# Designs tried in a protein design run: peptides against a protein of PDB entry 3JWR. Part 293

Target 1, 323 residues: chain A of PDB entry 3JWR
Amino acid sequence: TRELQSLAAAVVPSAQTLKITDFSFSDFELSDLETALCTIRMFTDLNLVQNFQMKHEVLCRWILSVKKNYRKNVAYHNWRHAFNTAQCMFAALKAGKIQNKLTDLEILALLIAALSHDLDHRGVNNSYIQRSEHPLAQLYCHSIMEHHHFDQCLMILNSPGNQILSGLSIEEYKTTLKIIKQAILATDLALYIKRRGEFFELIRKNQFNLEDPHQKELFLAMLMTACDLSAITKPWPIQQRIAELVATEFFDQGDRERKELNIEPTDLMNREKKNKIPSMQVGFIDAICLQLYEALTHVSEDCFPLLDGCRKNRQKWQALAEQ
Target 2, 298 residues: chain A of PDB entry 3JWR as posed
Amino acid sequence: TRELQSLAAAVVPSAQTLKITDFSFSDFELSDLETALCTIRMFTDLNLVQNFQMKHEVLCRWILSVKKNYRKNVAYHNWRHAFNTAQCMFAALKAGKIQNKLTDLEILALLIAALSHDLDHRGVNNSYIQRSEHPLAQLYCHSIMEHHHFDQCLMILNSPGNQILSGLSIEEYKTTLKIIKQAILATDLALYIKRRGEFFELIRKNQFNLEDPHQKELFLAMLMTACDLSAITKPWPIQQRIAELVATEFWEQGDQVGFIDFVCTQLYEALTHVSEDCFPLLDGCRKNRQKWQALAEQ

## One batch from the design tools (peptide; made by RFdiffusion4, then SolubleMPNN)

Design b2_p23_4_s2 (from b2_p23_4, 12 letters changed)
Fold by OpenDDE base, seed 3:
Structure b2_p23_4_s2 (fold): chain B 323 residues (1-323), chain A 23 residues (1-23)
Amino acid sequence: as target 1 above (323 residues)
Amino acid sequence: SLEKERQEYRQLLDEIEAVLASF
């Protein structure tokens, strides 16, 4: 395709030029091509291209395939969200110095997972999928959409000309897929709520050890969530704009809940309750975000900008809630 | 049982809906 030819022939700017090591990064001004170039740079600078013998054309095709398998008519859970999640992962690995704590396979898996974690997202949450009695809800008992996202990820990875993992041994491939699956499933906030207490307790007790396989898995899950939710850490103007996208998608779901399911949406999904957004954001930050970024900062102090951004945005939302 | 697991998961989803305002 013309798009593939253009991408494959393009000069890939440095990470510095692209600012993809910045926790304050914004994709708003980037074209789709530029987001793909950023993605190539992330793979390159994490040494994934070299270490796993990725062919440039195959990587380009894979990136474009991943992008293509996000829906354009979804306000928030689209390619840009996945891209921003991956960028936060990249920043956490580089600027946050987490790269040195992980294996190359773990890094590979995390980056693929970040880009893939919401593939074919339909703009509705797992609760909607369950309530609508969607066939996927019968197939999976938990993390319904995340299983679907992983299935889509696997489909793309196995598609002709998209096999970026072809340079891996069988064992490396199996390990990588295992980690990808775990990482994508970890983006289900239900699982986050279920597991976060163990992580926080390990941190609090100074018993956290990345050499323990179970704790490693737990950390990777928490890191995925931290990147997935990283919009809450962005500079205030960026945060506000992203919050509008989130609200749009939630309200669209609420409208569908009324129309298709004949149920009254929760305040979160109710466009008539838009005035509650600031207070809900404060609640979200307090209940979900702060402890996570605090714990992440304890693992690596260089991740502090995420925590700081979250705290600053809490203050901003609180100020709006008090009006 | 799978049904108990589904029910437990539904409870977790309810907790999410009660708390979340952003993803």
Scores: peptide ipSAE 0.316, ipTM 0.863, DockQ to the pose 0.567
Fold by OpenDDE base, seed 4:
Structure b2_p23_4_s2 (fold): chain B 323 residues (1-323), chain A 23 residues (1-23)
Amino acid sequence: as target 1 above (323 residues)
Amino acid sequence: SLEKERQEYRQLLDEIEAVLASF
């Protein structure tokens, strides 16, 4: 396609020029082409292109395929969200120095997972999918959408001309897919809530050890969540703008809940309760975000900007909640 | 059982709805 030709022929700017190592990164000013260029740079600078012998055209096609399989009519859970999740992962790996703690396969898997973790998202959460008795809800007992996202990810990876993993051995391929699946599933906040206590306890007791395979898996899950939620860490102007996108999508779901399910939406999904957004954001930060970024910072102190951003935004939301 | 797992998951979803801005 012309789009592929344009991308494949383009000069890829440096990570410094693209600012993709910054935790404060924003994609708002970037074109779709520029987001794809950023993604190429992430793969390159993480040595994934070299180490796994990726063909440039194949990588470009894969990126465009992933982007194409996000819906444009979804306010938040679209390509830009996936891209920002991947950028945060890249920043955590580079600036946060997590790269030095992981294998190349783990890094490969995490980046693919970050970009893929919400593929074909429909703008509704798992609760809606269950309550609406959607066909997808019949396939999986839990993490319905995350299973679907992984299925989409696998479909793309196996599509002709998109096989960025073709340079891997069979064993490396299997390992990578396993990690991708685990990472995508980990973005289900229900699973995060279920598992986070173990992670926090290991940190608290100073027993955390990345050489333990189980603890490694747990850490990768927590890291995925940290990147997925990273909008809450962004500079306040960026945070506010993203929060508007989230609210738009949630209100759209709430409207559908009223219309299609004949239920009163929760305050989070209720357009009529927009005034509660600041207090809900404070609650979200306190209940979910702060401990996660604190724990991540304990694993790598260079991830502190995520924690600091989260704390600053808590103060901003609290101030709004008090008005 | 699968049904028990489904129920436990539903409880977790309810906790999210009660406490969280899950985005």
Scores: peptide ipSAE 0.299, ipTM 0.856, DockQ to the pose 0.520
Fold by OpenDDE base, seed 1:
Structure b2_p23_4_s2 (fold): chain B 323 residues (1-323), chain A 23 residues (1-23)
Amino acid sequence: as target 1 above (323 residues)
Amino acid sequence: SLEKERQEYRQLLDEIEAVLASF
């Protein structure tokens, strides 16, 4: 395609120029081409292109295929969300120094997973999918959409001209796919709530050990969640704008819940309760985010900007909730 | 059982809806 030709021929700027190592990064001013260039830079600077012998054209095609398989009519869970998740992963690996704690296969898997974790997202959550009795809800008893996202990821990876993993051995390929699946499934916040206690307890007791395969898997899951939720850590102007996108998508779901399911939406999804957004954001930060970024910062102190950003945004939301 | 797992998952989803405002 013309888009592929343009991307493949383009000079890829440095990570410094693109500011993709910054936890404060914003994609708002970037074109789709620039987001693709950023993605190439992430693969390159993590040594994934070299170590796994990726062909440039294949990588470009894969990136464009991933981007194409996000829906444009979804307000938040679109390509830009996936891209920002991957950028946060990149920043956590580089600036947060997590790269030194992981294998190349784990890094490869995490980056692919971050970009792929919401593929073909429909702008509705697992609760809606379950309540609507969608066929996927019959196939999977938990993490319904995350299973679908992984299926889409696998489809793309196996598509002609998109096989960025062709340089891997059979064993490396199997390992990578396993980690990708685990990482994508980990973005289900229900599973996060279920599993986080084990992680936090290991940290509290100073028993956390990345050499333990189970603890490694647990850490990768927590890291994925930390990147997926990283909008809450962004500078306040960015946070506010992203919160508006999230609210738009949630209100769209609420409208559909009324129309299609004949149910009253929860406050989160209720357009008429827009005034509760600040207090709900405080609740979200306290219930889900703070302890996660505290634990992550304990594993790597260089991840502190995520925790600091989260704390600052909590203060901002609290101030709005008090008005 | 599969049904028990589905029910436990539904409870977790309900917990999320009660406390979350962002994803």
Scores: peptide ipSAE 0.324, ipTM 0.866, DockQ to the pose 0.567
Fold by OpenDDE base, seed 2:
Order: sequence, then C-alpha cells, then structure tokens
Structure b2_p23_4_s2 (fold): chain B 323 residues (1-323), chain A 23 residues (1-23)
Amino acid sequence: as target 1 above (323 residues)
Amino acid sequence: SLEKERQEYRQLLDEIEAVLASF
C-alpha cells in the first residue's frame, strides 16, 4: 500500500526529537504516520530490531496492521490509547530504568502487548459483554475482551508479511507468546484487583525478588496496568482531555445499557451524572492508582514522575469536586 | 470448576463497579 511505502521509506527521527522518553509525552499533535514512526523508534532503541533480526518492511507492515485493527468509532479504546500505553512502557523502560531489570524477550513481549492489548475493542466493558450475553461471554469465563484482544494479536502476528517474531527460536517464540498473553490479560482491572495485594505485600515486607519467576510474572502484570492507566499521570491539560474521551465512551455504554438492556447505568456510565466526574476521578486515583505508582516507584525510583503526576492530578480533581 | 471461576470473576467486576460508584 501507499501508506506502507511511505512509512518504510521515511527517516525515523530520534527518540529525543520525538520526546518519547518523556513521561509527560502527548500524542495530540501527531499524525497517524508520526505515531507509526514513534513506534519504529521504540523497537529500534530497545534493540529489538537488532537482537531479533526484524526486517524493516515487516515491522512497518505489522505496526500498520495493529493500527488498522483498532476501531475508529470508539472514543478512548483506540489506536491512540494503545500507542500511549506503549509510549509509557518505553518511557518506564528507558527513563524509569526498568529495562535493566528485564530480559530482551520480556521487553519484546511487553511492547507488543502494550500496542496490542485493546485490539478490536468495541467501546464496552466486560460487564456489558456478560449482561448482553454476547457470544464472547460464552467462550471465556473471565477477562472476556482481553482474551479476544490476545486472539487478535496472535492473528496479526501470524499473518503473511507481519511475522515480526520469525527471527526467534522455537523456545524464544513460545516464551514471548506466553508473556504477551499474560500481559494482555493483566490489563483486566478485575485481575489487577485480585493480584495487587500480593505485589504490595511483597514490597511492604521487602521480600520482592525479580529472580523469582512468579514474582517476575506479577511485576510484569503490574507494569502493564501502570502503563495502561498512565493517562492519570499526565500533565493536567492532557489529563483533562483524556478524561473527556473516557467519559464519552462510558456514557455511550450507559446509553446502550438503557436502550438495549433496559437497565439504569452506574454513575460512572451515566451521562446525567457528568457533575460527579471530579469526585469519581479522586475515588479512582485513591482506590486504584496511587498504591500502584507508589509500589512501582519503590521498584524503580526513576518512575517517580508517574506517581508525582498522579498526585498532582488528584489535587486538581479534588479542587473541582469541592466547587 | 469453570462455573465457579465465572462466578468469582463476576464478583470481581461487581467490586470494581462498587469502588468506582462510591464517589
């Protein structure tokens, strides 16, 4: 395609020029082509292209395929969300110095997972999928959409001309797919709620050890969630704009819940409760975000900008809630 | 069992909704 030709022939700017190592990064001013260029730079600067012998054209095609398999009619869970999740992962690995704690296969898996974790998202949560008795809810017992996202990820990776993992040995390939699956499933907040207590307790007791395979898996899950939720850490103008996109998608679900399921939506999904957004954001930060970024900062102090951003946005939302 | 797993997962979803709706 012309898009592939343009991307493959383009000069890829440096990470410094693209500012993709910044925790304060914004994609608002970037074209779709520029987001793809940023993604190439992430793979290159993490040494993934060199270490796993990726062909440039194959990587370009894969990126465009991933982007194409996000829906344009979904307000928040689209390509830009996946791209920002991957950018936060890149910043956490580089500026946050987490790269030094992980293997190349783990880094490869995390970056692929971040870009792929919401593929073909339909703009509704797992609760809606269950209540609507969607066919996917019959196929999977838990993490319904995340299983679907992984299936889409696997489909793309196995598609002709998109096989960015072809340079891996059989054992490396199996390991990478295992980690990708675990990382995508970890973005289900239900699994985060289930597992976070174990992670926080290990940190509290100073028993956290990345050399333990179970604890490594747990850390990768927590890191994925931290990147997935990273919009809450962004500078206030960026945070506000993203919060509006999230609210739009949630209100669209609430409208469908009324129309299709004949149920009253929760305040989070209720368009008529827009005035509660500030207090709900404070509650979300306190219940879900703060402890996670505190624990992540304990593992790597260079991740502090994420925690600091979260705290600053809590103050801003609290001020609005008090009006 | 798969049914038990489904029920436990539904409880987790309800917990998330309760946490986010309490504010």
Scores: peptide ipSAE 0.299, ipTM 0.853, DockQ to the pose 0.850

Design b2_p23_4_s3 (from b2_p23_4, 11 letters changed)
Fold by OpenDDE base, seed 3:
Structure b2_p23_4_s3 (fold): chain B 323 residues (1-323), chain A 23 residues (1-23)
Amino acid sequence: as target 1 above (323 residues)
Amino acid sequence: SEKEERERYMAVLDEIEAVLASF
């Protein structure tokens, strides 16, 4: 395609030029081509292209395929969300110095997972999927959409000309897919809530050890969530704009819940309760975000900008909630 | 049972929806 030719022929700017090592990164000014170039740079600078012998054209095609399999009519859970999740992962690995704590296969899996974790997202949550009795809800009892996202990820990875993992041994491939699946499933906040207590307790007791395979898996899950939620850490102007996108999508779901399911939406999904957004953001930060970024910062102090950003945005939302 | 697992999962989702404002 013309798009593939343009991407494959383009000079990929440095990570410094693209600012993709910055926790404060914004994609708002970037074209789709530039987001793809950023993604190539992430793979390159993490040594994934070299270590796993990725062909440039195949990587370009894969990136474009992933992007294509996000819906354009979804306000938040689109390619830009996946791209920002991957960028946060890249920043956490590089600037946050987590790269040295992980294997190349884990890094490969995390980056693929970050880009793929919401593939074919429909702009509705698992609750809606289940309540609507969607066919996917018959296949999976929990984490319905995350299983679907992984299925989409696997489909793309196995598609002709998109096989970025073809340079892996059979064992490396199996390991990578296992980690990708675990990482995508970890983005279900229900699983995060279920597992986070173990992580926080290990940190609190100073017993956290990445050499333990179970704790490694737990950490990868927490890191995925930290990147997935990283919008809450962004500079205030960026945070506000992203919060508007999230609210738009949630309100669209709430409208559908009323129309299609004949249910009253929760406050989160209720357009009529938009005035509660600031207080709900404070609640979200307190209930979900703060402890995670605190714990992540204990694993690597260089991740502090995520925690600091979250704290600053909490203050901003609190100030709005008091008005 | 799968039914009970679904019900437990839905309860967690409902709790999440009560506290979330963004992803």
Scores: peptide ipSAE 0.308, ipTM 0.859, DockQ to the pose 0.507
Fold by OpenDDE base, seed 4:
Structure b2_p23_4_s3 (fold): chain B 323 residues (1-323), chain A 23 residues (1-23)
Amino acid sequence: as target 1 above (323 residues)
Amino acid sequence: SEKEERERYMAVLDEIEAVLASF
């Protein structure tokens, strides 16, 4: 209540002051309150507050509820990750000029999805959840955590005083929820790997068309992944620090895999193989990231800073791998 | 079957982890 009062009464700085339009944005110096203020600004500057008649107090409560439902004891997949994903989405929409290619409902859905996509993340991947025979693994055949994240998102959206979508028609509401679900599920890298080939091929053949509903859906999925992975695009000092957070979480999982599952972790999750981080980062960039940011840049050239950042970080990681 | 779907999904996850661990 006190936090809500403070947030709701605060003057929200401009996007320029907050630097939330910058692809190089860092949240490291921001308080939790400031991250919430940034989030309000994103909704406002995307015209979502006005177009969907959001009450300021309801939006504030919703933001705080989303933040509350991220775990503080998780090194990487916490509120700050979700916030940075949303900030990258905002930057891609504004500075990357993708806003002009999407409907207001799609923009609304993407921003909500970005903020919500890892709700109640437990610091372990779907493989761990499955192998540990966690109760959540019994509910879904694939994308276990992403389904859970969506369930949490839906719970919050329907909670009293958090209903930021109350200004939507029934049809708009249904459409928005569908897009949110698809966007959250798209953050499962397994689904990304499955679908990216179609996207890249459309780009390669110059057949990509956002007026096609299927291709639109595909693009939204790729855009979500691009924002989710956007840490790899950040200026090198920021990238290094984020990579340490990722490594910490992965090593924590690996330690749990040893203790709880009695299995040897993969190199990625193995604390004893810390020296392989640079080469693994190069592999990650090459296998997962580069083609995505290349393709995104083909859709909107103003997204080039993401690709450029990714390329620069590849060079830095490669240099470390050669030492 | 659901079992086969789970197995296929796990195989994809394992492949991703293997790729990320490669140098």
Scores: peptide ipSAE 0.300, ipTM 0.857, DockQ to the pose 0.680
Fold by OpenDDE base, seed 2:
Structure b2_p23_4_s3 (fold): chain B 323 residues (1-323), chain A 23 residues (1-23)
Amino acid sequence: as target 1 above (323 residues)
Amino acid sequence: SEKEERERYMAVLDEIEAVLASF
């Protein structure tokens, strides 16, 4: 395609020029082509292209395929969300110095997972999928959409001309797919809530050890969640804009819940309760975000900008909630 | 059982929706 030709022939700017190492990064000013160029730079600067012998054209095609398999009519869970998740992962690996704690296969898996973790998202949560008795709800008893996202990820990876993992041994391939699956499934907040207590307790007791395979898996899950939620850490103008996109998608779900399921939406999904957004954001930060970024900062102090951003945004939301 | 697992999972989802403005 013309798009592939343009991407494959383009000069890829440096990570410094693209500012993709910054935790304060915003994609608002970037074209779709520029987001793809940023993605190439992430793979290159993490040494993934070299270490796993990726062909440039295959990587370009894969990126465009991933982007194409996000829906344009979904307000938040689209390509830009996946791209921002991957950018936060890149920043955490580089600026946050987590790269030094992980294997190349783990880094490869995390980056693929971050880009792929919401593939074919429909703009509705697992609760809606379950309550609507969607066919996917018959296949999976939990993490319904995350299973679907992984299935889409696997489909793309196996598609002709998209096989970015063809340079891996059979054992490396199996390991990578296992980690990708676990990382995508970890983006279900229900699983985060289930598992986070173990992680926080290990941190609190100073018993956290990445040499333990179980603790490594747990850390990768927590890191994925931290990147997935990273919009809450962004500079206030960016945070506000993203919060509006999230609210739009949730209100669209709430409207569908009324119309299609004949149920009253929760406050989170209720368009009529837009005035509760600031207080709900404070609740979200306190219940989900703060302890996660504190724990992540304990593992790597260079991740502090995420925690600091989260704290600053809590103050901003609290001030709005008090009006 | 799978049924009990599904019910527990749904309860967690409901808790998330009640407490959070999740991203």
Scores: peptide ipSAE 0.296, ipTM 0.853, DockQ to the pose 0.412
Fold by OpenDDE base, seed 1:
Structure b2_p23_4_s3 (fold): chain B 323 residues (1-323), chain A 23 residues (1-23)
Amino acid sequence: as target 1 above (323 residues)
Amino acid sequence: SEKEERERYMAVLDEIEAVLASF
């Protein structure tokens, strides 16, 4: 395609030029081509292209395929969300110095997972999928969309001309797919809530050890969640704009819940309760985000900008909630 | 049972939706 030709022929700017190592990064000013170039740079600077012998054209095609399999009519859970999740992963690995704690296969898996974790997202959550009795809800008891996202990820990885993992041994391939699946599933907040207590307790007791395979898996899950939620850490103007996108998508779901399911939406999904957004954001930060970024910062102090951003945004949302 | 697992999962989702404003 013309898009593939343009991407494959383009000079890829440095990570410094693209500012993709910054925790404060914003994609708002970037074209789709520039987001793809950023993605290439992430793979390159993490040594994934070299270590796993990726062909440039195949990587370009894969990136464009991933981008294509996000819906354009979804306000938040689109390519830009996936891209920002991956950028946060990249920043956490580089600037946050987590790269030194992980294997190349784990890094490969995490980056693929971050880009792929919401593939074919429909702008509705698992609750809606369950309540609507969608066919996908019959396949899985929990984490319905996350299983679907992984299935889409696997489909793309196995598609002709998109096989960025073709340079891996069979054992490396199996390991990578396992980690990708676990990482995508970890983005279900229900699973995060279920598992986070174990992680926080290990940190609290100073018993956290990445050499333990179970603890490694747990850490990768927590890191994925930290990147997926990273909008809450962004500078306030960016945070506000992203919150508007999230609210738009949630209100669209709430409108569908009323119309299609004949149910009253929760406050989160209710367009008429937009005035509760500031207080809900404070609750979200306190219940979900703060402990995660505190624990992550304990594992790697260079991740502090995520925690600091989260704290600053809590203050801003609290101030709005008090008006 | 599968039914009980689904119900427990839905309860967690409902709790999350009551607290969260972002995903």
Scores: peptide ipSAE 0.308, ipTM 0.860, DockQ to the pose 0.396

